# Designs tried in a protein design run: peptides against a protein of PDB entry 5IXI. Part 18

Target 1, 141 residues: chain A of PDB entry 5IXI
Amino acid sequence: TPLLDASSLEYLFAQGQYDLVKCLAPIRDPKTEQDGHDIENECLGMAVLAISHYAMMKKMQLPELPKDISYKRYIPETLNKSIRQRNLLTRMRINNVFKDFLKEFNNKTICDSSVSTHDLKVKYLATLETLTKHYGAEIFE

## One batch from the design tools (peptide; aimed at target 1 E40 L89 T90 V97)

Design b2_p16_3_s3 (made by RFdiffusion4, then SolubleMPNN; from b2_p16_3, 8 letters changed)
Fold by OpenDDE base, seed 1:
Structure b2_p16_3_s3 (fold): chain B 141 residues (1-141), chain A 16 residues (1-16)
Amino acid sequence: as target 1 above (141 residues)
Amino acid sequence: SFSAYDPSVDAMEEVE
């Protein structure tokens, strides 16, 4: 498969986010309970990638992002609904862990490693391929 | 390359 140019990568990244959130590219079925947890963690990681990319594109730091920034708009709607049904303590834990994840990713990966928006797009799409049932197989084969 | 994974998110499994 030929390397994607910048325009194609931008398009696929935008479309991939939409497809993941809207479940047009459904996440794969868990093989085990632990696999299910791994899938959820990967989805939260995808949210971190998407938010970080947004912040970088807008030249914004994390404190400058909306105060209500969360994973809710950046994970599959099915997973979001599932999380909303969990008890308060669990939801609070998820929120806190996610915020810490986002902060640490920004500090250790973006700032220290000089990760570019290009790198984030590539990582997002690559993860999307492995996370979903059959999305983008023709792109990365 | 870089990882999008942070081990801190595994803490969710303890309360789920």
Scores: peptide ipSAE 0.038, ipTM 0.642, DockQ to the pose 0.527
OpenDDE base, seeds 2, 3, 4, 5: peptide ipSAE 0.036, 0.032, 0.032, 0.035; ipTM 0.651, 0.623, 0.629, 0.624

Design b2_p16_3_s4 (made by RFdiffusion4, then SolubleMPNN; from b2_p16_3, 8 letters changed)
Fold by OpenDDE base, seed 2:
Structure b2_p16_3_s4 (fold): chain B 141 residues (1-141), chain A 16 residues (1-16)
Amino acid sequence: as target 1 above (141 residues)
Amino acid sequence: SFSAVDPSVNAMEEVF
């Protein structure tokens, strides 16, 4: 992977988020049902990265973020629609697990300053490459 | 259909 300067990384991170959510960079086809579960989990992880990055940039703690913050605006729209079609108990579980995961990530990874916004962008883009169909191949090779 | 997220699969501990 090439070394990217800060401005280029900022641009690619913003564009990557947009492309993932809008499905302009569609997620790869699952090879198995378990692979599909892994893809979903990775997408939710991407939401944690994006939200955490947002919080860090705004110098806000998670409790200070708007109460409407959720994974819904940070995952592929197709996945969001799929989740909304699942039964209430499943959706509640996903919401609770996500919130707990986000909280733990914030407390143990962000608040201790072990990870910077730069690190989050790099991780996000690297994960995006593995999740999507040939996204950024010209950049990451 | 997919199950709920398993946080152990995510990269909290595997950021790098």
Scores: peptide ipSAE 0.034, ipTM 0.683, DockQ to the pose 0.066
OpenDDE base, seeds 1, 3, 4, 5: peptide ipSAE 0.033, 0.032, 0.033, 0.033; ipTM 0.670, 0.676, 0.665, 0.667

Design b2_p16_4 (made by RFdiffusion4)
Pose (drawn by RFdiffusion4):
Structure b2_p16_4 (pose): chain A 132 residues (1-60, 70-141), chain P 16 residues (1-16)
Amino acid sequence: TPLLDASSLEYLFAQGQYDLVKCLAPIRDPKTEQDGHDIENECLGMAVLAISHYAMMKKMSYKRYIPETLNKSIRQRNLLTRMRINNVFKDFLKEFNNKTICDSSVSTHDLKVKYLATLETLTKHYGAEIFE
Amino acid sequence: SEESFTFTFPKSLDFS
């Protein structure tokens, strides 16, 4: 018997997106530059998941689906790199919706689950309350 | 020129 029902899961998914975007769920610190880039890439993956879920739900830009801090960080890079980030994101989104959804038979439930499960490891102290 | 950056496929997109 699981902890959450569909309603709580949907609400938690929406709250999780809110937390990730507004940085109430701050992304974890990088161990290395490579780890940092990997984290940014996971954020693009999270944006793909959020958009894919939205499109799936209604039976059908990454900027509004990533932490604002990374957005401000990306806004500081040269234009070619930003075009590059856009192209990589588009490729991820296309590849995910064209192949992975079908191949791995990804439902909306699995998607929300992976999203939140990823929040547990992508962000600092998710679900915890720290008092000073 | 484009700034250096390492792009990797996200683990969050791996459902296999």

Design b2_p16_4_s1 (made by RFdiffusion4, then SolubleMPNN; from b2_p16_4, 7 letters changed)
Fold by OpenDDE base, seed 3:
Structure b2_p16_4_s1 (fold): chain B 141 residues (1-141), chain A 16 residues (1-16)
Amino acid sequence: as target 1 above (141 residues)
Amino acid sequence: PEDEITFTKPKVLDFE
């Protein structure tokens, strides 16, 4: 927005990631069981955005990233703990789905549609407002 | 018991 310069946006993006992961900006209460699953999926998506932004800033292609790249440190710690308590099959599925999300996003969005790091930061912060209970009220009001 | 989990594509990854 016109009120957020590049340096401010970079700061808010970094702080937003921290707040999400550390649960300082807690995830909103799910309205239904399906809503809860949707929230978790969006959190995985947030991890994809964070990783993609990192890769773009470092000018790294997806195949150049570590093969063991994971969502674990890019999602709320409470969700990460919850996932670790799930059975092996579920954890394997989550891992595979996340990798598919990341790969598809890289191929179909980053490479094909010229999404910039600026776009990623804006989308990340805007989504934080939707996922959390009251994040960014001073910015998005 | 674990709830049934669906893996839909995250909306956050859809760029208009």
Scores: peptide ipSAE 0.499, ipTM 0.852, DockQ to the pose 0.624
OpenDDE base, seeds 1, 2, 4, 5: peptide ipSAE 0.498, 0.496, 0.498, 0.497; ipTM 0.851, 0.853, 0.851, 0.849

Design b2_p16_4_s2 (made by RFdiffusion4, then SolubleMPNN; from b2_p16_4, 7 letters changed)
Fold by OpenDDE base, seed 3:
Structure b2_p16_4_s2 (fold): chain B 141 residues (1-141), chain A 16 residues (1-16)
Amino acid sequence: as target 1 above (141 residues)
Amino acid sequence: MEDKITFKKPKVLDFS
């Protein structure tokens, strides 16, 4: 936004990631079971954004990233703990789905330069406001 | 019992 310079946006993006992962900005209560699943899917998407931003800042292509890259440290810790308690098949599916999300996002959005690091930060922070209970009120009001 | 998880493309990844 016009009120946020580049350095401020970078700071807020870093803090936003920290707040999401550490549950300092807790995820909102789901309205339904499906809403809960949707929230989890969006959290996986947030992990994709965080990783993609990192890769872009380091000027790395997806194949150059570690092969064992995971969502685990990019989602709320409470969600990560929940996922670890799920059965093997579910955990395998989540891993594969996340990798597919990351690959598709890279191929269809990042590689064609349609999205910048600035866009990623803005989208990440804006989504935090929708996913969490109170985050971003001072920024997005 | 585990909830039946459905997977769909996250809206956060849609930049259209």
Scores: peptide ipSAE 0.479, ipTM 0.855, DockQ to the pose 0.599
OpenDDE base, seeds 1, 2, 4, 5: peptide ipSAE 0.478, 0.479, 0.476, 0.475; ipTM 0.853, 0.854, 0.848, 0.850

Design b2_p16_4_s3 (made by RFdiffusion4, then SolubleMPNN; from b2_p16_4, 6 letters changed)
Fold by OpenDDE base, seed 3:
Structure b2_p16_4_s3 (fold): chain B 141 residues (1-141), chain A 16 residues (1-16)
Amino acid sequence: as target 1 above (141 residues)
Amino acid sequence: MEDEITFTKPKVLDFS
């Protein structure tokens, strides 16, 4: 596939986030129960990427982000609805795990400047292809 | 009863 220029990549990254959250690019059907859990974990990871990209673009460090930062606006709405139906303990665990993912990613990857905003966009879009049913054909064929 | 959830580090966050 042809190399995407920076403007095209920025557009596709924004559109990809929208498509994932709005389920216009629906997540794939899990092959097993564990696969379903893996998909959810990857969705939380996608939220970390999206938030980290935003923070980097705004030149903000993790401690400067809102204390109540959440995955809710950055995952598929269907998954968000599913999580809200789970019991309090599970929801608390998910919240804590997400914050740990975000903190670890920031400390071990972002702060050492080993990953750029460009890298985040590419990884996000590439992962959309693996997580969703049909996304990415035009980009990765 | 809710399924047991296993939280593993997302592969998407691995840039190695």
Scores: peptide ipSAE 0.517, ipTM 0.857, DockQ to the pose 0.626
OpenDDE base, seeds 1, 2, 4, 5: peptide ipSAE 0.514, 0.516, 0.516, 0.515; ipTM 0.856, 0.857, 0.857, 0.855

Design b2_p16_4_s4 (made by RFdiffusion4, then SolubleMPNN; from b2_p16_4, 7 letters changed)
Fold by OpenDDE base, seed 1:
Formats: structure tokens, sequence, C-alpha cells
Structure b2_p16_4_s4 (fold): chain B 141 residues (1-141), chain A 16 residues (1-16)
């Protein structure tokens, strides 16, 4: 696995977010129903990473972010459309779960550990490779 | 079905 310099990592992280959301790097086909849910769950996690990275770069605390923070702009558009078509109670549950993920991650991982923006970028890109069909083969293989 | 699925902590958020 090659070691990326800071500038390259910053670029790849930004591009990776764009590729995931715009489905230029499409998520892999689920092998089972549970696998499909796992993929969606990890996508919500990717949104948490993206938002947390943003907050850290802007030197903002989680309470300083808008109260209506959502995963919608940080997950694949295809997944967002799928979620929007689900019933109200399901959507509410997803919203609540996401907010819990975000809150817990920032409280226990960001605030109480030594996780850096560098670590977030690496984790994001590494996970992006596993979630998508063929993305990042030239980088991590 | 989705109603029977429990949301678990995403693996991507585990840095330990």
Amino acid sequence: as target 1 above (141 residues)
Amino acid sequence: SEDKITFKKPKVLDFK
C-alpha cells in the first residue's frame, strides 16, 4: 500500500466525497438483504466522517453546527432517493439513528481520542474502496 | 425486512 503525501490525500478525499455522492463511484451490489442494510449503514457512517471532518477543519464544535444536520448531502444520491421513498416512520428512525451516530462519534472518538483529520481522510478513502465496485484500486492495492 | 433490522454502529466509525 503506497503512502500518500498530504496534498494528494486532501485531493483524493475531496474527490472521493464527490464521487460517492454523485454515484461516479457507485456502491457495490449487496450480496444479501443484510449486506444491503450494512452498506446503507456504512454510508451513514461515511456521512458522519464527512461532517466531522468539516467541523474539525472549520474548528467548530458539534453544537455549533445547524440543528437540522442531515446525511442527505453526504450519501450516494441513489441511496438518498431510496430513503425518501420509504415511509415516514422509517425515515424518522433513520434520521434519529444518524444523529446518534454523529453525536456518539464526536463525543467518544473526536473529543476523547487523538483522531485527526488525517485519520478521517484515510478511513474515509479506505472504506470508500470497500463500499464501491472498483474505486481506488490504483491507490490502495 | 427493514423493520426487523437493528442499526448497529458503522464499522467505519471504529478507530480502535
Scores: peptide ipSAE 0.492, ipTM 0.863, DockQ to the pose 0.561
OpenDDE base, seeds 2, 3, 4, 5: peptide ipSAE 0.491, 0.490, 0.488, 0.485; ipTM 0.865, 0.862, 0.861, 0.859; seed 2 fails the geometry check

Design b2_p16_5 (made by RFdiffusion4)
Pose (drawn by RFdiffusion4):
Structure b2_p16_5 (pose): chain A 132 residues (1-60, 70-141), chain P 16 residues (1-16)
Amino acid sequence: TPLLDASSLEYLFAQGQYDLVKCLAPIRDPKTEQDGHDIENECLGMAVLAISHYAMMKKMSYKRYIPETLNKSIRQRNLLTRMRINNVFKDFLKEFNNKTICDSSVSTHDLKVKYLATLETLTKHYGAEIFE
Amino acid sequence: DFFELFTEKHYNFNDL
């Protein structure tokens, strides 16, 4: 018997997106430059998940689906790199919706689950309350 | 794990 029902899961998914974007769920600190880039890449993956879920729900840019801090960080880079980030994101999104959804038979439930499960490891102290 | 689509790709997002 699971902890959450569909309603709570949908709400938690929407709240999780809100937390990730507004940085109430701050992304974890990088151990290395490479780890940092990997974290940014996971954020692009999270944006793909959020958009894919939205499109799936309605039966059909990454900027509004990633932490604002990374957005400000990306806005500081040269234009070619930003075009590059856009292309990588588009490729991820296309590859995910064209292949992975079908191949791995990804439902909306699995998607929300992977999203939140990824929040548990992508962000600092998710679901915890720290008092000073 | 389908999320490995994003974790197995590695990019350097520094200025080119």

Design b2_p16_5_s1 (made by RFdiffusion4, then SolubleMPNN; from b2_p16_5, 11 letters changed)
Fold by OpenDDE base, seed 1:
Structure b2_p16_5_s1 (fold): chain B 141 residues (1-141), chain A 16 residues (1-16)
Amino acid sequence: as target 1 above (141 residues)
Amino acid sequence: DFMDLFRNRKVDWSDE
């Protein structure tokens, strides 16, 4: 990972979130069914990173976040549409796993202060590179 | 390690 100044990292992080959600940086094609599940899991992880970063920037903890917080606005729109078409039980399971993940991550990032906003940006962008087809090739080369 | 947390906390698709 190349060295980036704070301003550049902030810009890339913001743009990366936009590109992921709007599918301007499309996620890679799954090679197998399991690979597809791994991609979806990482997308949910990206949502956790984005939400946690937001909370840290606003100096908020999980209880202060909206009760109806969801991954929906932080994952690719195509994936969001796909999830909405699945059965209720599957959607409930995804939502529960996401909420548990967010809770635990929030405790270890905000409450324990073991992770900085800088770390979250770096992790987000690094994951974005592996998750998408051609994004960030020039940056992380 | 938050990296391990990120890798381990994923949706379980073993039943599908």
Scores: peptide ipSAE 0.090, ipTM 0.740, DockQ to the pose 0.398
OpenDDE base, seeds 2, 3, 4, 5: peptide ipSAE 0.087, 0.087, 0.085, 0.091; ipTM 0.743, 0.743, 0.727, 0.741; seeds 3, 5 fail the geometry check

Design b2_p16_5_s2 (made by RFdiffusion4, then SolubleMPNN; from b2_p16_5, 9 letters changed)
Fold by OpenDDE base, seed 5:
Structure b2_p16_5_s2 (fold): chain B 141 residues (1-141), chain A 16 residues (1-16)
Amino acid sequence: as target 1 above (141 residues)
Amino acid sequence: DFMNLFTERKVDWSDE
């Protein structure tokens, strides 16, 4: 459980997004190839969380979002560079999975209204703590 | 349900 009030949570959520993308909170080193894939999957999830939060705050559904919305601005820059070096098939797969995930998540956050912006911030910070080497160790119990 | 969706909808690397 996070030991944060609403205002503190908002601040840390914003800072956490910046730290993740700018690699100020570097993601943990993969132990295996599969672990590396898991890390990338979680980063894509982080992008979905960030975009969904943005959409909810702006009261926009997916059709109102840019058609070329991408994970690129919402994942660690180092990972983005790595993905750009992958072959076309892999990049297409990543993009398709991301778009499908975003679409499905949009239904849960905006259409169903079953998830609040508070929930997204909590999940984001919690995942950030697990993804990065030492970030957020003192934020959650 | 929200947590399950987040953890389950990931890239399939079976062909990698």
Scores: peptide ipSAE 0.093, ipTM 0.743, DockQ to the pose 0.420
OpenDDE base, seeds 1, 2, 3, 4: peptide ipSAE 0.040, 0.089, 0.079, 0.064; ipTM 0.696, 0.741, 0.734, 0.728; seed 4 fails the geometry check

Design b2_p16_5_s3 (made by RFdiffusion4, then SolubleMPNN; from b2_p16_5, 10 letters changed)
Fold by OpenDDE base, seed 3:
Structure b2_p16_5_s3 (fold): chain B 141 residues (1-141), chain A 16 residues (1-16)
Amino acid sequence: as target 1 above (141 residues)
Amino acid sequence: DFMDLFTSRKVDWSDE
């Protein structure tokens, strides 16, 4: 595995976020219904990683973030559109799970652990590779 | 563990 210096990692992380949200790095096609759910779960995870990274960089904790913080700006636009078309109960469940996950992640990574922004970037890029179609092959293969 | 927390999350997509 090639070693990435700090500058390269920062660049790739920023570009990866943009590519995921704008669907320039399209999500892989689900093989089954459960696989589709797994993909959406990963996307929500990506949102948590991105938000947490932002918070850490700004030296902010979750309560200091906007109260209307949402996954919507941190997931693929296509997925966001899909979620908005689902019924209220489903949307509520997704939102609740996301908020709970974000809260717990904030508590365990920022408040109670030594997880660094470096760790978040690495995890984000690694997950991005598995989530999208052949993205980052030259970097992680 | 950071990795455990990330992988343990689940969403219920039960519809209508």
Scores: peptide ipSAE 0.106, ipTM 0.757, DockQ to the pose 0.586
OpenDDE base, seeds 1, 2, 4, 5: peptide ipSAE 0.088, 0.106, 0.089, 0.100; ipTM 0.743, 0.762, 0.749, 0.756; seeds 1, 2, 5 fail the geometry check

Design b2_p16_5_s4 (made by RFdiffusion4, then SolubleMPNN; from b2_p16_5, 10 letters changed)
Fold by OpenDDE base, seed 4:
Structure b2_p16_5_s4 (fold): chain B 141 residues (1-141), chain A 16 residues (1-16)
Amino acid sequence: as target 1 above (141 residues)
Amino acid sequence: DFMDLFTNRKVDWSDE
């Protein structure tokens, strides 16, 4: 993988977020039911990374973000539609896990300043490569 | 660390 300068990394991160959400870089097909769950977990993780990056760039802490902040705008639209079609208990579970993860991630990494925006972008793009069908090849090959 | 939190704090679908 070639080294990227700061400006290139910023551009790729912004483009990657857009492509993931708009399904221009579609997520890979699940091989099994468990693989499908793993993909969804990774997407929720991507949402946490994106939101945390946003908060850091705006110099905001988690309590300053909207209390109804959601993963919906930060995951693939196809997955968002799928989640909306699931039963209430499942949707509540997903939302609770996401909120707990976001809180823990911000409290233990972002608030402690142990993770930089650079680290978040690198992790986001690396995960995007493993998560999508072909987009990773454009970045790392 | 950062990587541990990202990999270990995800939804458990085993009881779905």
Scores: peptide ipSAE 0.116, ipTM 0.770, DockQ to the pose 0.425
OpenDDE base, seeds 1, 2, 3, 5: peptide ipSAE 0.090, 0.098, 0.089, 0.109; ipTM 0.746, 0.754, 0.754, 0.756; seed 3 fails the geometry check

Design b2_p16_6 (made by RFdiffusion4)
Pose (drawn by RFdiffusion4):
Structure b2_p16_6 (pose): chain A 132 residues (1-60, 70-141), chain P 16 residues (1-16)
Amino acid sequence: TPLLDASSLEYLFAQGQYDLVKCLAPIRDPKTEQDGHDIENECLGMAVLAISHYAMMKKMSYKRYIPETLNKSIRQRNLLTRMRINNVFKDFLKEFNNKTICDSSVSTHDLKVKYLATLETLTKHYGAEIFE
Amino acid sequence: DWFEELVNKFKYTPLS
């Protein structure tokens, strides 16, 4: 018997997206530059998940689906790199919706689950309350 | 893990 029902899961998914974007769920610190880039790439993956879920729900830019801090960080880079980030994101989204949804038979439930499960490891102290 | 596979496949490196 699971902890959450569909309603709580949908709400938690929406809250999780809110937390990730507004940085109430701050992304974890990088151990290395490479780890940092990997974190940014996971964030693009999270944006793909969020958009794919939205499109899936209605039976059908990454900027509004990533932490604002990374957005500000990306806005500081040269134009070619930003075009590059856009292209990588588009490729990720296309590949995911064209192949992975079908191949791995990804439902909306699995998607929200992976999203939140990824929040548990992508961000600092998710679901915890720290008092000073 | 399909998500991690995609994340590892689709990476960007900043361009000069």

Design b2_p16_6_s1 (made by RFdiffusion4, then SolubleMPNN; from b2_p16_6, 6 letters changed)
Fold by OpenDDE base, seed 3:
Structure b2_p16_6_s1 (fold): chain B 141 residues (1-141), chain A 16 residues (1-16)
Amino acid sequence: as target 1 above (141 residues)
Amino acid sequence: DWFKELVNKFKFEDVE
């Protein structure tokens, strides 16, 4: 794995978030229906990473985050549109699971301080590489 | 992978 300095990592992390949300780095094609579910799960996980990173950078605990914080702005726009088209029960489930996910993750990161913002950026980019088509080929080779 | 394990724990299965 290439060695990235802090500045490069910060840039790539910011750019990666933008690319993922704007679908400039499109998510990979699902091989199966289950793979599609895994991709969506990973996308929601990416939202948790991004939000947690934001919270840590602002030195905020989860309760201090806006109550209406959501994955909507942190996942691919295509996926967000897809989720919006799903029925109310499905959307409620996604929202609830996401909130639980975020809470659990923040307990391990912000509260325990066992994971740094650096670690989150690395994990985000590493996941982004596997989640998207050809992303980071020039960087991660 | 701790992240993958966490993601796996919060799977969004049985989506109608």
Scores: peptide ipSAE 0.342, ipTM 0.813, DockQ to the pose 0.681
OpenDDE base, seeds 1, 2, 4, 5: peptide ipSAE 0.340, 0.340, 0.317, 0.327; ipTM 0.812, 0.813, 0.804, 0.808

Design b2_p16_6_s2 (made by RFdiffusion4, then SolubleMPNN; from b2_p16_6, 6 letters changed)
Fold by OpenDDE base, seed 4:
Structure b2_p16_6_s2 (fold): chain B 141 residues (1-141), chain A 16 residues (1-16)
Amino acid sequence: as target 1 above (141 residues)
Amino acid sequence: DWFKELVDKFKFEDLE
């Protein structure tokens, strides 16, 4: 595995977010129904990583972020479209669970400072490798 | 894996 300096990590993290959201690095095909559910959970987790990184870089607490902050701009567009097609109650549940997820993670990052922006970038890129079909093969091999 | 453990605590609906 190649060694990445801070500037390289910053670049790859930004590009990775773009590739995931725009589906240039498409998520892998589910092997089972449960696998599909796990993939969606990981995508929403990726949104938490991205939002937390943004908040930390801006030195902002969650209450300082917009009240309508959501996963929508931080998950694959295909998944976002899929979620929007689900019924209202399901979408409400997803939104509520995501908010709780983000709040708990915020406590570990900004409040407790147990996770750094560097850690978030590394975890984000590492997850992309396993979550997507081909992304990172030339970088992480 | 701290991230995996956290993700596993939050299960989302998968109803198409």
Scores: peptide ipSAE 0.309, ipTM 0.829, DockQ to the pose 0.571
OpenDDE base, seeds 1, 2, 3, 5: peptide ipSAE 0.307, 0.308, 0.306, 0.302; ipTM 0.829, 0.828, 0.826, 0.824

Design b2_p16_6_s3 (made by RFdiffusion4, then SolubleMPNN; from b2_p16_6, 5 letters changed)
Fold by OpenDDE base, seed 3:
Structure b2_p16_6_s3 (fold): chain B 141 residues (1-141), chain A 16 residues (1-16)
Amino acid sequence: as target 1 above (141 residues)
Amino acid sequence: DWFKELVDKFKFEPLE
């Protein structure tokens, strides 16, 4: 992993979120259908990272977050559009699983404090590199 | 990888 100071890491993390959502750093092409599912799962995981980081930075517990918090603003817009086109049961499942994911993750981060905001940023950027086509080529090489 | 393990635990697969 590259050495980044706190300021650089904060910037890259913020920029990375923007790039992912706006598809400026497009997600990689799936090699298989299962790979596509894995990519979507990772994208939703990225949303959990981003939301958890936000919560930690604001020193908020999960119950203090908006009740309607969702992945919608934290995943690639293309994926969000795709999910919106899926059937109700699928969307409900995604929403419910996401909420469970977020809850469990926040227990490990906000509650247990075993994972720092620094760790989240590093993990986010590292995952972003593997998730997207060419992101971080200049940074991680 | 703690994150990967957690992601693998939560599957967002379509039902239909």
Scores: peptide ipSAE 0.391, ipTM 0.840, DockQ to the pose 0.721
OpenDDE base, seeds 1, 2, 4, 5: peptide ipSAE 0.384, 0.387, 0.383, 0.383; ipTM 0.839, 0.840, 0.838, 0.838

Design b2_p16_6_s4 (made by RFdiffusion4, then SolubleMPNN; from b2_p16_6 with E4K Y12W T13E S16E)
Fold by OpenDDE base, seed 4:
Structure b2_p16_6_s4 (fold): chain B 141 residues (1-141), chain A 16 residues (1-16)
Amino acid sequence: as target 1 above (141 residues)
Amino acid sequence: DWFKELVNKFKWEPLE
């Protein structure tokens, strides 16, 4: 992969978030039912990375974020629509899983300063490369 | 991979 300076990385991170959410970089097709579940879990992970990066940039801790913070703005719109079509119990479970996911990530990585905003951007873009059908072919080759 | 481990810990299956 090519070397990226800080400004280039910031730009690509912002663009990558936009491309993922707007489905300009569509997520890959699942190979199996379990693979589909893994893809959704990866998307929830991407939301945790994005929210954590936002919080760190604003110098906010997790308790300072709105209580209604959600994955909805940080996952592919197609996946968000799919989740909204599922039954109430499933949606409640997904919400609870995500909240626990975000809390655990914050407690173990952000609070002890073991992860930087730079690390989050790198991991986000690297995951985006494998999660989407053809994202970054011209950048990460 | 810290991220992979975290994702695996919170894996879920739908109720439907």
Scores: peptide ipSAE 0.232, ipTM 0.781, DockQ to the pose 0.718
OpenDDE base, seeds 1, 2, 3, 5: peptide ipSAE 0.206, 0.213, 0.212, 0.207; ipTM 0.773, 0.775, 0.771, 0.775; seed 5 fails the geometry check

Design b2_p16_7 (made by RFdiffusion4)
Pose (drawn by RFdiffusion4):
Structure b2_p16_7 (pose): chain A 132 residues (1-60, 70-141), chain P 16 residues (1-16)
Amino acid sequence: TPLLDASSLEYLFAQGQYDLVKCLAPIRDPKTEQDGHDIENECLGMAVLAISHYAMMKKMSYKRYIPETLNKSIRQRNLLTRMRINNVFKDFLKEFNNKTICDSSVSTHDLKVKYLATLETLTKHYGAEIFE
Amino acid sequence: SLNETLFEEYKEDEEK
């Protein structure tokens, strides 16, 4: 018997997206520059998941689906790199919706689950309350 | 491997 029902899962998914974007769920610190880049790439993956879920729900830019801090960080880079980020994101999104949804038979439930499960490891102290 | 390749490409673009 699971802890959450569909309603709580949907709400938690929406809250999780809110936390990730507004940085109430701050992304974990990088161990290395490579780890940092990997984290940014996961964030693009999270944006793909959020958009894919939205499109899937209604039966049909990454900027509004990533932490604002990474957005400000990306806005500081040269234009070619930003075009590159856009192209990589588009490729991820296309590849995910054209192949992975079908191949791995990804439902909306699995998607929300992976999203939140990813928040547990992508962000600092998710679901915890720290008092000073 | 993919992340490493993307990282290299990003660094090359930043140098342009």

